# Peptides against a protein of PDB entry 4HTP, part 212

Target 1, 231 residues: chain A of PDB entry 4HTP
Amino acid sequence: SQTVASHVPFADLCSTLERIQKSKGRAEKIRHFREFLDSWRKFHDALHKNHKDVTDSFYPAMRLILPQLERERMAYGIKETMLAKLYIELLNLPRDGKDALKLLNYRTPTGTHGDAGDFAMIAYFVLKPRCLQKGSLTIQQVNDLLDSIASNNSAKRKDLIKKSLLQLITQSSALEQKWLIRMIIKDLKLGVSQQTIFSVFHNDAAELHNVTTDLEKVCRQLHDPSVGLSD

## One batch from the design tools (peptide; made by RFdiffusion4, then SolubleMPNN)

Design b2_p28_6_s1 (from b2_p28_6, 20 letters changed)
Fold by OpenDDE base, seed 4:
Structure b2_p28_6_s1 (fold): chain B 231 residues (1-231), chain A 28 residues (1-28)
Amino acid sequence: as target 1 above (231 residues)
Amino acid sequence: SDEEEIQKTLEEMRKKLKEQEEEEKKKL
């Protein structure tokens, strides 16, 4: 079955997240998220116009926006050090070079940008002059690859984990990779709380999540902002 | 093999990066 996530570019989500991060005010951050959500709902209505009882929802995007609430996927088993080594290999960076050392020593304030401790930002600056300008992945494809990583981590298939990571990296811009890294590490640094994200999504979302701890159920049951839990 | 496919993917990426660098140099 076709899903909204199979049509929405991952780049669109990343651009929205970037706008949210760069916004100083809470109201502006909320506006950017609301615009993305409204666009998603409109596309859902258009895509499913002639179909009743679809299971499609905002869940594919929500689980990337709130990765700390992910319960369907098992652990990725990916740390910053693994990604650093992968990037050094992939980009053929000199191991004793400035960029390789920045990736490996990401916690040490060696850079002019003050991004110490944020591996994703350090990676972004290394990748920016070296990566594709435009990614090709949909949100669905990103989720499929992340599912593969989690499954193969459980199965201890390190080679297949590397394969899926390479597919993500080679089909993503530097900006998309910055956000992908943050999704994997489960720290988006958006400057908005989980409660704020839920409140914008649906008035009853925080309550339903507190009871069920099921993000997919929250997204499916509260897909329509006009239909509450009591309806 | 899976390893061969990984290496092929790396090589293809390096090729694309080189092509992009060359295209950017031509615009300058």
Scores: peptide ipSAE 0.023, ipTM 0.476, DockQ to the pose 0.026
Fold by OpenDDE base, seed 3:
Structure b2_p28_6_s1 (fold): chain B 231 residues (1-231), chain A 28 residues (1-28)
Amino acid sequence: as target 1 above (231 residues)
Amino acid sequence: SDEEEIQKTLEEMRKKLKEQEEEEKKKL
């Protein structure tokens, strides 16, 4: 069955997240998230116009926005050091070169940008001159690849983990990879709380999540912002 | 058709996103 996530580019989510991160005020952060969510709901209504009882929801996006609340997908087994080594290999970076050392020593302030400790930002600047300007992945495809990584991590299939990572990397812009890294590491650094994200999504979202701890259930049951838990 | 409506909605979303990206680039 067709899903909204199968049509929405991953780039659209990343651009939204970038706007949220760059916004200084809470109100502006909320606005950017709300605009993305409203567009998603509008597309859902169009896509499912003739099908009222669908399981499709905002869940595919929400689980990437709140990756720390992921319960369906198991651990990726991926750390910054693994990604650093992968990028050095993939980009053929000189091992003693400045960029390789930046990735490996991401915790040490070696750069002018003050990005010490934020591996995703360091990776972004290394990737920006080297990667595609535009990615090709949908949100669904990103989730499928992340599912593959988690499954293969559980199965201890390191070669297949690398394969899926390479598919993500080679089909993503530098900006998309910055956000993908943050999703994998489960730290988006948006400057917006989980509570704020839930409150924008639906008034009852935080309550339902507190009871169920099921992000998919929250997204499905509270898909319509006008229909509450008691309805 | 339903397909035309879906496609139109996608195009509108993409257009809006592109406009926002261009506006952000002008502010930098």
Scores: peptide ipSAE 0.036, ipTM 0.627, DockQ to the pose 0.838
Fold by OpenDDE base, seed 1:
Structure b2_p28_6_s1 (fold): chain B 231 residues (1-231), chain A 28 residues (1-28)
Amino acid sequence: as target 1 above (231 residues)
Amino acid sequence: SDEEEIQKTLEEMRKKLKEQEEEEKKKL
């Protein structure tokens, strides 16, 4: 069956996350998230107008927005150092060059941007002048590749992990890669709490998650904002 | 058709996102 995530570009999610991060006020951050969620629900209604019993939900997006709550897929086994080495190889960066050293020494950046300890931001600035291709991945395709990475990590298939990472990188803009890195490392730095995200999604979402710890169940059972847990 | 309605909804979403990005650039 078709899903909303199979139609929504990953770029649309990344643009929303970028707006949330850049916004200073809580109200403005909430507005950007709500607008994305409302658009998703509207698209769901259009896609599934003739089908009442669907399992499709906001889960494919929610698990990328709250990656620290992921329970379905196993650990990626990916750290900043591994990504740094991969980018140096892929971009053919000189090992003693400024950009390679920035990636490897991301905790003590020599740059003027003040991004100390934020590997994703350092990677963004290295990628920005080098990424010539527009991103083409959907949210579903991103999740499929992340599932592959987790599965291959569990199976200790390092070469297949690298293959899936290269597929993600070569089909993503610099901005999309910044957010993808933060999703893999499980730290988005949005400046909004988990409770705020849940409260905007549904009034009962935080409670249901506290009991079940199942993000997919939360998204499915509370898909309709007008239907509560007691209904 | 159902497919045309789906595509229209996607186009509207993309248009809204583009407008929001342009508004954010004007505030900087």
Scores: peptide ipSAE 0.031, ipTM 0.608, DockQ to the pose 0.758
Fold by OpenDDE base, seed 2:
Structure b2_p28_6_s1 (fold): chain B 231 residues (1-231), chain A 28 residues (1-28)
Amino acid sequence: as target 1 above (231 residues)
Amino acid sequence: SDEEEIQKTLEEMRKKLKEQEEEEKKKL
C-alpha cells in the first residue's frame, strides 16, 4: 500500500525542523510544525481519497520528530564516535587534520560557532562543502534504512550497518545529515516540548500516548484532529 | 487522475515549504 511517507522528501521534513529550531518564539515553532502537519494531512486525503480505513498516518514523520519515543525499532547501536570515524573514512579526511579532530573532539569548544557538544552541527559544517546540495531520500526510505540499521545492530552485522549508513550519507545533503544524526542520537534540539508537539497534533494525543506509549497508535487513532478519544 | 492529484498535492506542499523559507529570509 502507498504511504504519504513514500512521496514526501526527507528534505521537506528537515527544512521544517530547521525552521522550528531557528524560530525564537514558541508560536513560530508551533506554526512551522502545524503547517507541515496540515500539508501531510492534505496529502493523505489526496493519496487515499478512494480508500477507506487505511493504516497510513503521520507516524513515519512523528517517529523522526520524537525519536526518543521510538518503540518499534530496536537501538541503533550508533554513537557519535562511530559516526565520526565513518565520516573520516568516507570523506578521506586526514586523521590529524582539523576536520577529523573536530569530529572526534566534538565536546571540546572550538571558538567559531559555539557548537561544542553538538556533534550534528559539527558534522554539518564538515559536510557542507563536501556533500550533495539536495538529497534524494523520502521519509519512507529514511525509515527503511533506520529499520535496517536497528535490525542489523541486533543481529551484530556491522558490515550491513555500515552499508545502510553509507546509503543515508551519500543520498543526503549536509542539512539532512545534521537532522538524521540528531534523529539517531535522539536529540533534535527543537526548543519545543513533546507536550507541545502532541498538543499541535491532536488535543488528546498526549493523553493517549501516556496510556499506550504507542506512537503509531496515537498517530492512527488521532489522525483526524476533529475526532477525539471519546468519539 | 489519482496520480495527477497526488503530484499536484505534492507540488503544492513543496511550494508552500519554499514560500515559507522565503518569507523567513525576508524577516531576517
Scores: peptide ipSAE 0.032, ipTM 0.617, DockQ to the pose 0.769

Design b2_p28_6_s2 (from b2_p28_6, 18 letters changed)
Fold by OpenDDE base, seed 1:
Structure b2_p28_6_s2 (fold): chain B 231 residues (1-231), chain A 28 residues (1-28)
Amino acid sequence: as target 1 above (231 residues)
Amino acid sequence: SDEEEIEKVLEEMRKRMEEAEKEEKEEE
């Protein structure tokens, strides 16, 4: 069946996350998230207007926004050092060059930007002049590739992991890759709490998640913001 | 129509992405 995630560009999510991160106040952060969520819900309503009891929900996006709450997908087995080496190879960076060293030594404070220890930001600046300006992936495609990575990690199929990573990288902008890295590492640095994200999604979301620890269940059961748990 | 509503949402998403791309370029 057709899903909202199969239509929503990953770039829209990433741009939203970027706006949230850059926003100084809680209210602005919430506004950006709400705009994305409202668009998703409108799309859902239009897509599924004639279909009752669909299983489609915000879950495909929510699991990327709150990747630390992921319970369905197995571990990626990907670390910053692996990504650094992959980027050096993919971008054909000189091993002794500044950019390669930045990626490998991402924990060392580099001069002007307070990006020390944030591999995703370091990667972003290396990627920005070298990668696509606009990505082509949908949220569903990103999740499918991430599922592949996790599955192949479990199966110890390193070559297939690399293949899926390359597909993600080659079809993503620098900004999208920045956020993808953060999703994989499970640290988005949004400056908003999990509770805030849940509260914007649905008034009962935090409570239901606290009880079930099932993010998909939360997204499905509380899809309609006007319908509570007791309804 | 449902299709029109979908297209409106997609256009909203497109605009947001374009704005973000513009902001990103202005920060360079």
Scores: peptide ipSAE 0.392, ipTM 0.882, DockQ to the pose 0.526
Fold by OpenDDE base, seed 3:
Structure b2_p28_6_s2 (fold): chain B 231 residues (1-231), chain A 28 residues (1-28)
Amino acid sequence: as target 1 above (231 residues)
Amino acid sequence: SDEEEIEKVLEEMRKRMEEAEKEEKEEE
């Protein structure tokens, strides 16, 4: 079945997240999120105009924006040290080189940018001169690959985990990888609360999530911002 | 048409991505 997520570029989500992170005020952060959400809803309405009872929703994006609330997908089993080693291998970085050491020692304040402890930012600067300028992945493809990683982690298939990670990395820009890393680590550092994200999505979203803890249910039941829980 | 509306939304997304790429280059 056709989904909005199968058409929306992952790069659009990442650019939105970047704008949210860089925005100082709550109002600007909300504006950027609303722009992305409104585009998604417009796309949904056009795509599903003749099909009122679809299961398609904002869930594919929401689970990437609020990865700490993910309950369907199991643990990835991926840490910063694993990613560091993978990047060193993939990019053929000298093991004793500056960039390899930055990735491995990401907690040590060795960088000029003050990015100590933020592996995603350190990775971004290493990747920027080396990666594709434009990514090609849709939100659905990203979620499919993340599902594969989680499933293979549960099955202890390390080779297949690496394969899926390589697919993500090789088809993503440095900016997309920065955000992908944060999604995997489950810390986006947006400077906006989950409550704010829910409130922008739907007035009843926080309440429904508090009761159900089911992010997909929240996205499906409250897809229309004009239709409340009591309706 | 529904197809035209989809195309408009995709174009909006494309523009946002291009703006982000520009901003990223300006920070270099």
Scores: peptide ipSAE 0.391, ipTM 0.881, DockQ to the pose 0.515
Fold by OpenDDE base, seed 5:
Structure b2_p28_6_s2 (fold): chain B 231 residues (1-231), chain A 28 residues (1-28)
Amino acid sequence: as target 1 above (231 residues)
Amino acid sequence: SDEEEIEKVLEEMRKRMEEAEKEEKEEE
């Protein structure tokens, strides 16, 4: 079945997240999120105009924006050290080289940018001169690959985990990989609260999530911002 | 038409991505 997530570029989400992170004020952060959400809703309305009973919703994007609330997907089993080793291998970095050491020792302040402890930022600067300028993945493709990683982690299939990670990395820009890493580690550092994200999505979203703890149900039941829980 | 609305949204997304790419280059 056709979904909005199958058409929306992952790069659009990542650029939105980047703008939110860089924005200093709450109002600007909200504006950038609202613009992305409004585009998604417009796309949904056009795509599903003649189909009233669809299960499609904002859930594919919301679960990437609020990865700490993920309950459907099992644990990835991926840590920063695993990603560091993967990047060293993939980029053919000298193991004793400056960039390899930066990735492995990401917690130690070795750089001028003050990014100590933020593996995603360290990775970004290593990747920027080496990766594709434009990614090609949709939000659905990213979620499918992440589902594959979680499933294969549960099955203890390390080789298949590596394969899915390579597909993500080779089809993503440095900026997209920065955000992908943060999604996997479940720390986006947006500077906006979960409650704010829910409030922008729908006035009743926080309440429904508190009761159900089901992010997909929240996104489906509250898809229309004008229709409340009591309606 | 529905196709026109979809294309309009896709164009908006493309524009946002291009702006982000420009901002990223200006920070270098």
Scores: peptide ipSAE 0.396, ipTM 0.882, DockQ to the pose 0.465
Fold by OpenDDE base, seed 4:
Structure b2_p28_6_s2 (fold): chain B 231 residues (1-231), chain A 28 residues (1-28)
Amino acid sequence: as target 1 above (231 residues)
Amino acid sequence: SDEEEIEKVLEEMRKRMEEAEKEEKEEE
């Protein structure tokens, strides 16, 4: 069955997240999220207009926006040090070079940008002059690859984990990789709370999540912003 | 048509991505 996530570019989500992060005010942050969400809902309505009882929902995007609430996937088993080594290898960075050292020593404030401790930002600046300008992945494809990583981590298939990571990296812009890293590490640094994200999605979303702790159920049951829990 | 509506949404998404790319280049 066709899903909205199979059509929405991952780049659209990443650009939205970037705008949210850069926005200073809560209202502006909310506006950017709402624009993305509204587009998603419009797409859903058009795609599923003649189909009843679809299971498709905002869940594929929501689980990337709120990765700390992920319960379907097991642990990725990926840390910053692993990613640093992978990037050094993939980009053929000199091991004693400035960029390799930045990635490995990401916690030490060596940079001019004050990005100490934020591996994703450090990676972004290393990747920006070296990566593709435009990514090609959909949200569905990103989720499929992340599912593969989690599954292979559970199965201790390190080579397959690396393969999936390489697919993600090679098909993503520097900006997309910045956000992908943050999704994997489960820290988006958006400057907006989980409660705010839920409140924008649906008035009853926070309540339903508090009871069920099931993000997919929240997205599916509260897909329509006009239909509440009591309806 | 439903197809036309889908295309409109896709165009909105493309526009947002292009704007983000411009903003990223302007920060360089």
Scores: peptide ipSAE 0.390, ipTM 0.881, DockQ to the pose 0.497

Design b2_p28_6_s3 (from b2_p28_6, 17 letters changed)
Fold by OpenDDE base, seed 3:
Structure b2_p28_6_s3 (fold): chain B 231 residues (1-231), chain A 28 residues (1-28)
Amino acid sequence: as target 1 above (231 residues)
Amino acid sequence: SDEEEIKKVLQEMQERMKKAEEEAKKEE
């Protein structure tokens, strides 16, 4: 069955996240998230117009926005150091070169951008002149690849993990990779709390999540913003 | 048709997201 996530480009989510991060005020951050969510719901209604009982929901996006709440997917087993080495290899960066050293020593202030300790930002600047301008992945495809990574990590299949990572990287822009890294590390640095994200999604979302700890259930049961838990 | 409506909604979403990407590039 077709899902909203199978149609929505991953780039669209990343652009929204970038706008949220760059926004200074809480109200502006909320606006950007709401606009994306409203567009998603509108698309859902159009896609499923003739099918009332669908399991499709905002979950594919929500689990990427709140990756720390992921319970379905097992651990990726990926650290910044692994990604640094992968990028050095993939981009054929000189090991003693400035960019390779930036990736490996991402915690040390390099004095240029103040991004010390944020590996995703360091990676972004290295990737920007070298990567595709536009990615080709949908949100569904990103989740499928992340599922593959987690499954293969559990199975200790390192080569298959690398394969899936390469598919993600080679089909993503520098901006998309910045956010993908943050999703994998489970720290988006949006400057908006989990509670705020839930409150924008649905008034009862925080409560339902506190009881169930099931993000998919929250997204499915509270898909309609006008229908509460008591309805 | 339902297909035309879906296509329209998707196109509108893509246009908004493209605009957002262009705005994000101007701040760099």
Scores: peptide ipSAE 0.025, ipTM 0.617, DockQ to the pose 0.699
Fold by OpenDDE base, seed 1:
Structure b2_p28_6_s3 (fold): chain B 231 residues (1-231), chain A 28 residues (1-28)
Amino acid sequence: as target 1 above (231 residues)
Amino acid sequence: SDEEEIKKVLQEMQERMKKAEEEAKKEE
C-alpha cells in the first residue's frame, strides 16, 4: 500500500529539523514543525483521496522526531565510538590524522565551534567536504534500514548491521547524516520539549501517549486535528 | 489526475523546504 513516507524525501525532514534547531524562539521552532506537519497532512489527503479506511499516519516521521519514545524497534546497539571507527574506515582517514582524532575524541574540545560532546556536529564537519550534496532516501527507506539494524543487533549479526549503515551513509548528504546520527543516539537537540511537539500535533496527543505509551496509536487515532479522543 | 495533484503537493513541499534551507544558509 502507498504511504506518505514512501514519497517524502528524508532530506525534507532533515531540513525542517535544521531550521527548528537554528531558530532561537519557541514560536519560530513551532512554526517550522507545524509547516512540515501541515504539508504531510495535505499530502496524505491527496494520496488517500479515494480511500476512507487507511492505516497510514504521521508515525514514520514522528518516530524519527521523538526517537526516545520508540517502543516497536529494539535497540540499535550503536554508540558514537562505533560510528567514529566506521567513518574512519569508510572515508579512509589517517588514524593519526586531525579528522580521525576529532571523531574518536569527540568529548574533548578541540575546536572553536563549541561542539564538544556533540558527535553529530563533529561528524557533519568531517563529512561536508567528502559526501554527496543531496541524498536519495525516503523516510520509509530510512525506517526500513533502521529496522534492519535493530533486528540484526538482536540477532548479533554485526556484518549485516555494517551493511545497512553503509547503505544509509552512501545515500545521504552530510546534513542528513548529522540528523540520522542524532536519531540513532536518540538526542535531536531541537530545543523544544516532547510536550510542545505533541501539543502542535494534536491537543489530546500528550494524554493518549501517557496512557498507551504507543506512538503509532497516537498518530493513527489523532490523525485529524479536529477529531478528539472522546469523539 | 490524482497523480498530478500528488506530484504538485510534493513539489510545493520541496520548494518550501529548499527556500528555508537557503534562508538558513544566509544567516550563517
Scores: peptide ipSAE 0.027, ipTM 0.616, DockQ to the pose 0.797; fails the geometry check
Fold by OpenDDE base, seed 5:
Structure b2_p28_6_s3 (fold): chain B 231 residues (1-231), chain A 28 residues (1-28)
Amino acid sequence: as target 1 above (231 residues)
Amino acid sequence: SDEEEIKKVLQEMQERMKKAEEEAKKEE
């Protein structure tokens, strides 16, 4: 069956996250998230207009926005050092060159931008002049590839992990890769709390999550913002 | 093999990245 996530470009989520990160005020951050969520709900209603009993929900996006709450997908086994080595290989960077050293020594400030310790931002600046291609992945495809990585990590299939990572990288813009890295590392740096994200999604979302610890259940049961837990 | 496919994908990506770098330098 068709899902909303199979139609929404990953680029649209990344653009929303970028707007949230760049906004200084809490109100502006909330507005950008609400606009994306409202668009998702409208598309859901249109896509499923003739089908009342669907399991489709905001979960495919929510699990990427709150990756620290992921419980369905197992560990990726991917750290910054692995990604650094992969990018050096992929981009054919000189091992003793400035860009390779920036990726490997991401914790040490080497430049004026103050991005020390943020591997995703360092990677973004290395990728930006080298990656002009627009991303082509949907949110569903990103989740499928991340599922593959987690499954192959559990199975100790390193070559298949590398294959899935290459598919993600080769089909993503520099901006999308910045956010993808943050999703894998589970630190989005949005400047909004988990509580704020839940409160915007639904008034009862935080409470239901505290009881169930099931993000998919929260997204399905509280899909309609007008229908509460007591209804 | 999976290894051969990975090598092919890597090579194709390196070629695309090189082309993109050359295009970006022409816009500067």
Scores: peptide ipSAE 0.008, ipTM 0.381, DockQ to the pose 0.026
Fold by OpenDDE base, seed 4:
Structure b2_p28_6_s3 (fold): chain B 231 residues (1-231), chain A 28 residues (1-28)
Amino acid sequence: as target 1 above (231 residues)
Amino acid sequence: SDEEEIKKVLQEMQERMKKAEEEAKKEE
């Protein structure tokens, strides 16, 4: 079945997240998220115009925006050190070079940018001059690859994990990779709370999530902002 | 057609996202 996520570029989500992060005020952050969400809902309505009983929802995006609430896929088994080594290999960085050392020692305040401890930002600056300007992945494809990583981690198939990671990396811009890393590490640093994200999504979203702890159920049941839990 | 409407909505979404990206680049 066709999903909204199969049509929405991952780049569009990343651009939205970047705008949210760069915005200083809460109101501006909320606006950017709302605009993306409204566009998603509009697209859903168009895509499913003749299909009333669809299971499609904002869940594919929401689980990337709130990755700490992921319960469907198991742990990735990926740490910053693993990603650092992978990038050094993939980009053929000299191991004793400045960029390799930045990735490996990401916790050490060596940079002028104040990005100490934020691996994703350090990676971004290393990747920016080396990667594609535009990625090719959809949100669905990103989720499929992340599902593959989690499944293969559970199965201890390290080679297949690496394969899926390489597919993610090679088909993503530096900006998309920054956000992908943050999704994997489960810390987006958006400057907005989980409660704020839920409140923008639906008035009853926080309550339903508190009861069910099921992000997919929240997204599906509260897909329509005008239909509440009591309806 | 329904397909044309879907394409239009997608295009409008992409255009908004592109515009937003361009605005974000101007603030850098």
Scores: peptide ipSAE 0.024, ipTM 0.613, DockQ to the pose 0.833

